# Peptides against a protein of PDB entry 8BZL, part 2

Target 1, 228 residues: chain A of PDB entry 8BZL
Amino acid sequence: SYDRAITVFSPDGHLFQVEYAQEAVKKGSTAVGVRGRDIVVLGVEKKSVAKLQDERTVRKICALDDNVCMAFAGLTADARIVINRARVECQSHRLTVEDPVTVEYITRYIASLKQRYTQSNGRRPFGISALIVGFDFDGTPRLYQTDPSGTYHAWKANAIGRGAKSVREFLEKNYTDEAIETDDLTIKLVIKALLEVVQSGGKNIELAVMRRDQSLKILNPEEIEKYV
Target 2, 242 residues: chain B of PDB entry 8BZL
Amino acid sequence: SRRYDSRTTIFSPEGRLYQVEYAMEAIGHAGTCLGILANDGVLLAAERRNIHKLLDEVFFSEKIYKLNEDMACSVAGITSDANVLTNELRLIAQRYLLQYQEPIPCEQLVTALCDIKQAYTQFGGKRPFGVSLLYIGWDKHYGFQLYQSDPSGNYGGWKATCIGNNSAAAVSMLKQDYKEGEMTLKSALALAIKVLNKTMDVSKLSAEKVEIATLTRENGKTVIRVLKQKEVEQLIKKHEEE

## One batch from the design tools (peptide; made by RFdiffusion4, then SolubleMPNN)

Design b1_p8_1_s3 (from b1_p8_1, 3 letters changed)
Fold by OpenDDE base, seed 2:
Structure b1_p8_1_s3 (fold): chain B 228 residues (1-228), chain C 242 residues (1-242), chain A 8 residues (1-8)
Amino acid sequence: as target 1 above (228 residues)
Amino acid sequence: as target 2 above (242 residues)
Amino acid sequence: SLSDRLFA
């Protein structure tokens, strides 16, 4: 029998393949997103890159467009598919609407894509969660999260992946208006949050910063250590 | 549970894709393939297992495939799957060339195939490809490149890596002996022989059991060359003398 | 593990 990967309801109303995809996300390294006043910050736990691996090809944070970036946790190959489709949509939107996407728009697009893969016959859910950050054209910073189910919500701060629970608990305690009063404080908050689950300090953290009217900036390890 | 082992594109309760993992495990039983990036070139070295005296045609390369003028690959895993994927790589590269009137960038070719591989892990009615590939290439964007891809559709760039039988041991050896920034193609060839000698399940390494291809740049052109048996013999001999 | 390579 050709294995039709069908996400079906259990007798008790669960979509097991979606839930199991969420478990797949937990196998991913931790990612954190924080919305500041005029900044959005993504931080990820660096998986130990093999000594001989090209770091260029190991990315958990990627740009979707000039005004939007994404971090993910879960299946890397699945993430690439989502990222590529999102990028195409961002470009298509620019061509058809003559404006860049809003962060909500592209999040909804990604969420819809994920949802379709939970309902389409012969497709398994995407094994990824994503933190999507950026700026709308009006300069408003945004942070969204998507999960394998295709749900999405706006957040002030959130985390996904293996250490997400601990990081979220930290953020719930420490995310205040004072803690995000400046760009530097916002960055520090992300680093501190990641350090709850990341061993060996700043060397195992990748940070991306997007400021208003600026492109995504990946911080180098030296820049990160200044905040530790 | 057996239920999750039999279905090709479903998550286990733990969030695992067992068929992908099993495909990767199967590759561990294939012949060893090495890739090493040097400053002045990149190489593939592969174990040749099928040596039959009654073969009418001596295949110059069993496991190393030229993809286009700027790229080659080596395969570990199911031969039939490998043939399909290598053909697809050639088609993708050719279509790109026709469309854009320039060679496809190395990483784009790799990712194009990886997207296909990924699809076979996500769409029902298909099994994962039981193949890992090493890609060597040159493009104007990144110069000499080495990539590895697996059945999941994941890929990575490497300075040196190994797939197939005893790949973990080979990678360990490569980590020990690979000198970043100092690797010449000559030293890379020597390293390849050293690693193969230790990782191949043979009593004595022979040139008939090893395929080596180098990719270099000469006069602004990429040159992909499969080493002659005599050249491989010389490399083996040199290693035995050291 | 092989599984660990699939996840980021």
Scores: peptide ipSAE 0.355, ipTM 0.782, DockQ to the pose 0.782
Fold by OpenDDE base, seed 1:
Structure b1_p8_1_s3 (fold): chain B 228 residues (1-228), chain C 242 residues (1-242), chain A 8 residues (1-8)
Amino acid sequence: as target 1 above (228 residues)
Amino acid sequence: as target 2 above (242 residues)
Amino acid sequence: SLSDRLFA
């Protein structure tokens, strides 16, 4: 009976709507994030873009600011709301503090937003998890994950979405200092991780790379194939 | 399982939003609307189910709405919901124009409405809108554009797409016949008739049952025109001769 | 499925 109620505890202490929102995330295509030495990389499984769909409007990786980007898994419409709020916060921070946000700061903001939607009876949880990557103003690369509950942690590498378990298992085995020794190796690690769950190789992968003091770069298919 | 079917903002154990899915299902039974992007324009074609016999010579667009000077939309689904959303689109567009002294970019208008739709899937006490929309427009940023949005608040840009009854079949036909980079408005109109003829639940396509609007650029201005019945008749006739 | 369209 309690699982029907929005944002209430079950007798055994479960927040079922949050757990079910996490199940919604698992229906999303896979996203992976890896923190290298001087690089952060996001990789996502491309859903088969319908032949007549404008690829421009199908974005699973987005910039939140010049120094922060995000990949998500789960409800696309929910993600748009979170992204927009995060972008506004990034700009607001620049105006008020005169510095860009830290990756942790914006992650915490997003996490807090998500948490609020788990506590109000008038709102359902966001059905999204996010991988948030970027560089702090001191040049430190960061990777964070947040889930529908509003929980967030810093990671060396992580994955979300349908194939996340397999990808994480791969990363647990293969994430070493040697594997991220160079930018290229870090990119290769992400691709290899995604290939655990993505069929048809590099054509079904989107990669975003952010290097220190550089803007977000989305790799084209030809660039991706160089690493396959 | 059924206990989640009736709540608007509740995730199922599998992470599904059934009310959103049911709204989308309902739209699948609505009149067909299609949009096609061409190099020199964009069009909407919609099934007209209500024939207003008492209208004298006033051309009435049942499903195609002008939003501003640069955009129009068509709707599949609940009429009352459609009216609310189309009015909201007009208001958003007007507020933007007043604020920025320029027309709202097409995608921004679409996203603004999609955020409203999304809210009706997340906030308690609200049901999803039982409508999908096709948007056609022109702006200085991307030129001619075609968008589709659904009850979830999702949207996408398209070269050609369809909503409503037999939309899957229509989309399949569009995928087969749409020639990227070679689509003229004339060819798009012909394609629209071809697709509607096959996907509408009618024995024979007639001009009285089809609404078509085109959006073009003339002398640096956007022109939105609803085709006259005679023009649609000619398009149908041409198709029958081929 | 309709459900699949909701998720990315």
Scores: peptide ipSAE 0.325, ipTM 0.744, DockQ to the pose 0.802
Fold by OpenDDE base, seed 5:
Formats: sequence, C-alpha cells, structure tokens
Structure b1_p8_1_s3 (fold): chain B 228 residues (1-228), chain C 242 residues (1-242), chain A 8 residues (1-8)
Amino acid sequence: as target 1 above (228 residues)
Amino acid sequence: as target 2 above (242 residues)
Amino acid sequence: SLSDRLFA
C-alpha cells in the first residue's frame, strides 16, 4: 500500500519530507541560544497564552538533565517525544557510565533519533529543531543545534523558529568577546537578539540561564526587565 | 494539495499535517464538552446525544469516564476511538499504581496518552485518533487539575475550557465569566449550565441532554460523582430564574 | 488556526 509515509529521494536528490519538516520548524516561535564564557542562555518568544490556560503547561525550554537543557521550535507533540527519549538516555547514561552525559553526547543521541525517523519506513521526520545547551563535567559551556534531518553542530550562538533569520543576522553582527564578557552582558545579548522579532518587550520573552555548577534557572519577568 | 491529504503522516510543503488538522476539524462537530476548575473541586459537563429509554442506566456516563479513583475524563469525537483511549488510560493508571504503589500523577497520565496519540500522527499506516479529551483530577502535587488534549498529542492545563461543537464560543464565554481565584464548585456548576445553554444545538436545555460530573475531596479522599438528573434539573431551573 | 495550535 502506497500509504506508508516514506521519506524518499526525489529525482533531483531532495528529501522533501525533511525539507517540509524544516518548514514546520519555521512555524514555531523563535528560540535563541547563546554560549557565554561561563554561562549558557536560552531565550524563547512566548506564545500568547490563552487567558484560562495554565502557563505551567506551556513550556518551550526544558531540562534534559541537571547539566543540560533544551529549547525547541516546531511541533509541540514531537518535541515531547524527543525530550522524553533524551531524558531517559540521560538517566541511563548515569546508571551505565556513572557520569552525566556530555552536551555533545546527548545532542548526538537526539540527532541519531531524528535521523532514524528520516530513514525508517512508515515514519515521518520530527517537525522540530532544538537548541541544546549545558555544561560538560569539565565546566565547559556548550551549545548545539539539531534539525529535522538529524544533523547537529556546535555553535557560539544560534536561533531557530519563525524569526530565526533576523535573530541570526543580529547575532552575527553583535556576538563578540566583549558582548559575552560577563554573564549579564550575555543575557542582555539574548534579550536584544529576541527583541528583533518579539513585540512588547520583555513580557513576551522567556529566559533560561545555566551557569557552571548551577541548576537551570528560569528568569521571572521582573528579572528580565532589569536587562531591558 | 490532495496528495498530502491522502497520506496519514506526511508534511505538506508548508509543514502542515493535514490529517491531524482534519481530525481536529471532525471533533468540532462532536457534542460539546466543557471543564471548569474551581477552588474546591473540578467538573466536567458534556452534551448527551444518545437519549434512549432502553439504554442501561447503570452506565457511569455516555461521555464521562472514570479513569481511576482520582481522575475522570470526557471525550469529544469518534466513540470507538474514545473507547480505545479511555481503556488505555485505565491500563496506564493501573500499571503505574502496581509499579509505584501510588496513584499516577494527573499530568503523567495525560502525557502518557498524548505520547500514544502523537505516535499515531508520526507512524505510517495509522491515522490520528479522532478524539479530544478533557481530564479532571486531583493529585498531591498540584491539587485539582483540568487538562485538554487533541489528536496531535498536544495537551495543556486549563482553568476552564471546552471541546467539540461551538467550543470557540464556549471558551469566549468562559473567559468572560470565569473569575480566577474566586470560583467555587457551585459557581462553576452554574457557569457550566450557562455556557451549555448557549452553545448546545438545542432549543431548550434539559437535564436528559446534559451529563455533569464533579470531582471533590472529602476526608482526604477523592470523590467522583455524576450528578443525578434531578440535580441537573435544579441547576437548569436556577439558571432560568436568573 | 488549528495549525497554529500544533506548533510551539
């Protein structure tokens, strides 16, 4: 039956379902990640939460482990599957290797998962990109990006989602050693980058900060306003 | 366009999942279900469409299902799909209880089912479930809770929400009348009747066409109760007098 | 739109 969702090559060598999954990512709200010297920062555009919706259940930034967090853009339900699998892997790694995952390791795991869904019969690609940040056990801050194809790369700064192009252009111009010299400056850089695409200032931004040997901290609106 | 409509689990060129959208559209034609979170409880109210005197009244409800001692749900969409999902919810809850010797947290049960729903949107040879659910529950982590899930496997927590026919209008009314932090179960019941009266495709709201369940805490235990027809009649009468 | 609800 032709009814199997199969990612196949076009005559011209394109994987259309992967490309279309990338288009799905562009429908997601903007997320940005920046690696500082001793800090990693994730920022996301807050989608307008319905008045009666519980904000607790609207999360675009999540912890994968104590030393790793992720922001995503694209299909929310797809993201949950990836997050759950990644969390299980992080715990499994702690049990089997007796050390937490490196940011690269868990990124590679997620990337491999995504890649399998591009090559397996009867599966569609994941409609998500992710920014994965954290600290390795040696205290090195890391930022990785994954896309629906299962590719991944390390970045100094990057963005995903609907406003990613504008945010990336901003980061390309403004990411300097001086701009990330301090934790506060790094946070400011993320906010400024998001403000390229987010209306109404700091109220529509969610920020997560991870410092060396510290847990993930989600900034409250008052804390964000101090940087605006 | 049609090529992407015929396959259950493919992206359109614009990155859309049409089969999921169509499943959600189909639910818009189902009977209305609403949920309201109060300070002292949570309720489900659902349109009863199958009214036949020969139906066995022993059944808990047409559209409201007890999942465990601490949770219930209401469904909008394909009945057969709903039956499969509600049975799965019960199984998940029991497996958790057996494994951990405590009841499953509300959100975890919702998430577990949502992962199943999502799988039916990603794996070939499967169609999305044509069902949205409202979940009510209590747990020690968050107290009284209300969740909504859709065919995509997405879910969210709510103070009040509606699924099925005229859900958008119902949600608008709920937004207008819901008083955050001041909602009692009594006021929530009155609000439910008010909203159903305006959103159901009936000339007159009657107790036979409405199912209402409340979830409360009494003496440290969760109590899930389906309102008797007489109780619903009293609520309707009270609304008509206002 | 219904599609907008699917994306974060």
Scores: peptide ipSAE 0.325, ipTM 0.748, DockQ to the pose 0.749

Design b1_p8_1_s3 (from b1_p8_1, 3 letters changed)
Fold by OpenDDE base, seed 3:
Structure b1_p8_1_s3 (fold): chain B 228 residues (1-228), chain C 242 residues (1-242), chain A 8 residues (1-8)
Amino acid sequence: as target 1 above (228 residues)
Amino acid sequence: as target 2 above (242 residues)
Amino acid sequence: SLSDRLFA
């Protein structure tokens, strides 16, 4: 009996709608995040933009604030809702606390939002997972992941979406202190990880880099090819 | 009532939202709507299916709606749903104008409606809107723009696109014939007629069955114009001569 | 597929 209406517990204690939302995430293209020493890197599999579509409107990586960015996998429309709320919270925090959010704070906010949508009568879970990266005000690089359940954890490296398993297996083998010793090596690690699941080379990868005290930089295809 | 909660758009075991997919299927049965972006303007072309001889008021446009001075849209899908959404678009645009004393940017209007559409896919007791929209507009940020939105609350910007009946075939034709950087409004109009002639389930394209609106800039003002039947006839005639 | 368009 598929829970047709609300997120309810099965007799065996499962939240089917949450599990199914996790399946929705797996339908999204792959996203990978890696925390380096003084850099955070997000990489995504470029979904083939339809010919005649404006690439400007296709974004898998977005800034939440000057010090935080996010990649997601799953339902695009759901992601937009989460992103918008997170951006509002980041601005609100700056106004009320007079400091930018920590990466953990905004992750917890997003996680709490997701959790509420698993427990409220008459709402379905968000069909998205997110990789949230950035720098705390003390200059510490952070990487967090959230899932549809509202759980969140800090990571050194992780992946979400289609092919995430293969990417994670690669990262488990190849993430070392030596592999992230420099910014360039960290970027190379992300590219190599994505190439495990992306068939056609650097042209199908989007990379975002955030360095300490710098804004989010989206690498152009030529810049990506230098690392391949 | 608890029964309405049972109709909530929920995930399938495979992570699909079937109600959203079914809403998209419903749109596939609607009349064809085309949008084409040109260097000097943007246009909407829509199939007029309800040529009822007994219709008193020739609604100047059955499928093309002016939203504000800088934007218009075309709809494919359930008419009642379309009316609700187009009204909401107008309200959002007016509220923005009142609050900020400037017209709402095109993409912001599109996203505001898309957030509403998304909500109808996530909140209990609601069904997805059975409507896709094409938006044309001008703003000071991006100039001429064309957007498409669907029942999921997803949207995208386009150089040219199609929704409704035979949209896949229309999109294929647009991909073949659209010349990037060389599209004038005149060439876009000709392309629209060409595509509609092949995609509409009619033996012969007639001006009575086609609505066309253009959005241009004249003297620093946006001009939204619905083409007169005679103008559409001339476009069709020109196409037949080629 | 229609489904594929919903996911990023």
Scores: peptide ipSAE 0.344, ipTM 0.771, DockQ to the pose 0.762; fails the geometry check

Design b1_p8_1_s4 (from b1_p8_1, 4 letters changed)
Fold by OpenDDE base, seed 2:
Structure b1_p8_1_s4 (fold): chain B 228 residues (1-228), chain C 242 residues (1-242), chain A 8 residues (1-8)
Amino acid sequence: as target 1 above (228 residues)
Amino acid sequence: as target 2 above (242 residues)
Amino acid sequence: SLADRLFE
């Protein structure tokens, strides 16, 4: 049945469903990740939460484990599936290997999951990109990005979503050793990067910080304004 | 362009899932369902469209379903799809209870179903469920809760929201009149009637056309009650006198 | 738009 082969090669060698899934990612709000010296920072553009919506249920940044967190852009429901599977894997790894996952390991797991959905019969690609940040057990900060194709790479800084291009351009110009010399400067860099695409200042930014040997901390709006 | 309309689980060139969007459009033609969270309870109000005098069994609740002792839902969309999903919700809740010897947290039940919905948007050979749900519940973690889920498997918590016919207008009205932190169940009921009166395509709102359920806590127990027709009549009358 | 609700 032709209906089972969703992701197929075009005559010119393109996987259109993967490319179109990437277009779906671009419909998502912008997310930014920056690796500092001893800190990783995720920033996301807040969608205007409907007045009567519970903010608790609108999250673009989530913890996968104590040492790993993720931001995503794209289909929210797809993201939930990926997040849940990643969390299960993180716990499974702890039980089986008796160590937490490395950031690379869990990224590779997520990437493999995404890749399988590009090749499995009757499945469409995930319509999400993810920024995965955290610390390895040796204390090394890591930032990875993955896309609908299942590709992944390590980054110093990166962005995903609708404003990703502009944010990346900003980061390419402004990411220096001096710019990430301190935790505060690193946070400031993320905020400045997001402000390239986010209107109305710090009120529309959600920021999460993970420092070495610390859990994910989501900054409140007041804390964010201190950096603006 | 037509190729993307016929296949159930494919992205369009623009990154859209048309079948999901179309399912959501279908829900817009369904009867209106409202949910309102109050300080002392949560309610569902739903339009009843099938009033047949010849029906032997007065179904007390056509659109509002008790899921377990702590949760209920209302449905907008395809009835057959709704039946499948509501049954699944009950099964999930029951399995959880049996496994963990405690009621399933409200959000976990919602997410469990949402994962199913999402699967039907991603796995071939399936079509999205043409159903949106409003969930009301209580648990020890977050107290009274109101959730909305759609065919995509997306969900959100709400203070007040609406699905089905004229939902956008209803939401606008709710935004105007809902007072955060000051909403009592009584005021929520009044608000529900007010909104339904304006959003339902009826000349006059009648108790026969409205189902209302409230979820409250009494003596440390959740009480889910479907309002009697007389009670609904009183609410309507009160609204007409204001 | 309804489509916008699907994406975050």
Scores: peptide ipSAE 0.190, ipTM 0.665, DockQ to the pose 0.765
Fold by OpenDDE base, seed 1:
Structure b1_p8_1_s4 (fold): chain B 228 residues (1-228), chain C 242 residues (1-242), chain A 8 residues (1-8)
Amino acid sequence: as target 1 above (228 residues)
Amino acid sequence: as target 2 above (242 residues)
Amino acid sequence: SLADRLFE
């Protein structure tokens, strides 16, 4: 039984596999999330898609439900597992509770799932962090971040992945009430934040926008360029 | 630190899964498999390495497997692992058919297997599958499709791609010669031969060393056909004359 | 690199 223990405490009290999973996240492309007044925006660094690859199958931003979407950084295959579980839970909640999940609820679910994989025998942690955005049924915009440990918090703005530090520094400086006064300004803030780490401008950025009482919208490159 | 190299399902200090990487490396030594998507069909071309005169079984297809009426796959890597995965694909497809009374969508079948692959990278006591797969198929949602999956459980859709030996070179050639939106099955077949001729470690490409399957639609039905040796010979001959 | 293909 001991031979299957993957995530254990070191003598100094560290969970190295969790820390190393966090390093895996840093190998992922950058994702940023910003909560506006009546909008939530996810932006991701677009990984160079191979010329012959179908772009449809390369998605870093996904819907969990009609009112919730997620961006991730880290192991793509791990992310798929988490996304699938979350989607099932969202649907289950609708069936059993007869209401959509709150953003906090689904975040907590994902966080709990991740935490279990840090404590269960014979399982390694998920190598992903996630930004989860959406609207609660009362119309409140929400942004949450979770990491491989299963820790989660609510944020005004945050970033994950390889360029997260630089993006966060930018957001700390530039996130003001004035900067998010309008939907357009909020979108611009996300783009500017990503441009701190993305070289080729709007062509290498993917943006998802969710407005109150509206479905998730993925902006096309032309729409993104309007904000640059 | 090499201690992370030998253990399955463990992150290195740098956040790497070495066993998955090593599995992918091993696949690079396997026989070459190509997939090419055309407007009117999709094809798989695979290197046949096990040609021995003393083999009692006439292998119609060594590396290309029919999964259901609408899908086929080619495998690169450990044969035993491939057998397990191809069997699982068939089972998944059949279960879906029984449950929903319609064929499983192509991408859904791919993802189902990829979830299994991923699990073997995350759960202790298991090693990654040493297999990459190319999938060809048709469904009513997206038409003709080509997918690639690797030991990590990652997958992607492709217009053309290659796995196995010299895959990087093959992909480069495909990028150069693939004409987006203008690819016919005929041209795809010619391209497959061209790429295989350059990427296979053989002095001369022969029909006995190549398996080719095409997936087309005829009268509203999917047709999966493995080319006869004579047909492959003709393709090779045409290439040599150019 | 092969490693890079695992991450998004």
Scores: peptide ipSAE 0.282, ipTM 0.748, DockQ to the pose 0.751
Fold by OpenDDE base, seed 3:
Structure b1_p8_1_s4 (fold): chain B 228 residues (1-228), chain C 242 residues (1-242), chain A 8 residues (1-8)
Amino acid sequence: as target 1 above (228 residues)
Amino acid sequence: as target 2 above (242 residues)
Amino acid sequence: SLADRLFE
């Protein structure tokens, strides 16, 4: 059956394993990305950490380089592989080109990696989508999304995971130039977007902020509450 | 669901990896393994199910493996798979030591193996490892550490956790009794015995059915010690008197 | 569920 074949097109042109991988993404907790004027913000639904679990080992938002970070939805183990590959590429690029990667470059790299795993009979697709944010060397904020197929696009704002549809609908209505006029407003927009799908309020939200020429900052719960 | 059981590296229409889930289910039938992190050490406690009188005593530990001077692990699941993975852990640790002239950080060793596990879920012609592991260790970065990994290649750090048979019940008990910030190795040992006594499918807990290892720091060195049967007996006795 | 543990 075509649905069992990793790299075979169905008669109607479907790659079922890729589509099923997209379904895997929907099982992940929600992640949101928003590009502001001089800020990029990632917000994620914080999965309930088991009482005895070390929180430091639960990371849905990861730095790829000093100027790039990523949130993902889907298979956690798959994400780790992608993150590791991306980090290596970022470092390699710095060594060989003597400049940090552009956000588009590293997104394209990740996308290409994913695509290759859709075309080899010996491999299944990655069960992850990613929001990749950061700053190019010229100071331009960027937001990209990539999915299991290896397709990627630039976005002003987007969401992935279980509640992505609702969050996207919210963003479509509320993302305006006025809404992102300041860093604080941009952060507030992300929080409001996540609150559409997160029931327990601000306590179950993790936010990462990257400003121009600044390192990734993960906001603590107290900081998040100030925006609620 | 059965339609997708034949291939280990395919998604179901719902986006599930059934072979990984089945591997995890298999681990649920394995002997119970506990890990508890204390302020002054970390321990593993494992059920010994195969007590055969004809077993050669050469094996110091059936379920607890020393990985290097700073780390040990306990396994739940398919024994043959466990042997392969524990060997791989030792090799990874050794390669790191040779390359960097320092011991591998605990989390790095865990992640290295987890990447291998993940690969066996993604590449064709391979099945997931039917093994979960608990790792205990010490490094200069984070001190005493406890990790858990599963067939998917996922892992996490823990204050206390359990894998294998009746793991859910054990975890529940650990959640109730674990006192964050106040856990001594002594109290951790007592807690381990308490939990094992309730979770093992035995009428009475005996020292022969329990293997316990502790990892401590003495004079700036890591000490991994498997408790002697007499020591375990004393722990059990103490528990019964309470 | 076991399935839920695989996803984040």
Scores: peptide ipSAE 0.281, ipTM 0.765, DockQ to the pose 0.799

Design b1_p8_1_s4 (from b1_p8_1, 4 letters changed)
Fold by OpenDDE base, seed 5:
Structure b1_p8_1_s4 (fold): chain B 228 residues (1-228), chain C 242 residues (1-242), chain A 8 residues (1-8)
Amino acid sequence: as target 1 above (228 residues)
Amino acid sequence: as target 2 above (242 residues)
Amino acid sequence: SLADRLFE
């Protein structure tokens, strides 16, 4: 139908709309996630905020619940939809199951949502990838990544967005047990990874950290500069 | 590739949503709307294009809509789309008030509409709304606020911004003249006139072609006022004298 | 004009 967005298989077995959605993700600013021993860290490349724009309204890192936060790359409006749905699910889970979600659970929920939009007639895929980090109730730090296809995997470290390739290459070389031995070292690793693609140093980086049994903390620029 | 721009909103091979881009392009043909945040208020200034003597003037404004007691918006784009969205904004605000017995926070109202806009970019059989909006409001959380939203469902907060015809030029002028932290409503009004005078496709700026609304706080209440034509004339005159 | 009414 000419009037319906459909994701169908090509003759060679490709889902082009999903692949193209992945290209949309690559247009997004870079996000990186690292799982430490007792910390999870998200870092994002700050897009230059236009003069007169309120920085408060420009966020790439958001809380889904007290124990889970997410960074994304791709279409901002799409991300908002996913974030809102995830937040509702987190609250629903608390109400019905009487426990907060596990990081895997909420990731799976998001992944399933994305997958449905790849298979439902009249829908296009979400143009976002997400890094989802947090702590399970048992205190285990978790990092997951999901893409427009609805796939998800657990990671030690990963990156999404325009500079993801370079950042991943850096992480593959530099992610060691020694590099994440302390919270500070873990944070430093994230910053160093982002600096592979960010030109203006610490001023163009936003960092969020979550420690065990602690709320999400967004580092201020002064705090970030201490690690540079 | 033409096949991606002529269909329902789908991704191009490069990851672009052409229908959304085209909707944004369409808005560029609409009349200019400005928003400026001041320390003591916020304003909307909009180009009025529909000037007809036989029009029934029993309306709040042509391009500026009161949403609730604490918020107003201005629209740039397809008139019919704008009417649908402004009505939806009012409904959302009212439903919130009924449910929570307090007015909806400004950003939350903006977000709610933006989610609707986004949906029209993702679901088949729909086209993006050909409308951008400027929102002005006051709430207890952030005080005076100015927001802009586009057909994609994206939005942002601003100190000053512009949508519609010659918006890029207007934004540049605003960047030059806007003084953060020192902007009074009076100075904001003057700035609005200055920018409109340069960006509107008219030979001479006249009060009949400009609508201005201010949102202020008086005695703990929000006051939304559309300036009278005489007031706008005075502002224009003052600008010409400078 | 009618065309002008299509856009706000």
Scores: peptide ipSAE 0.035, ipTM 0.650, DockQ to the pose 0.040

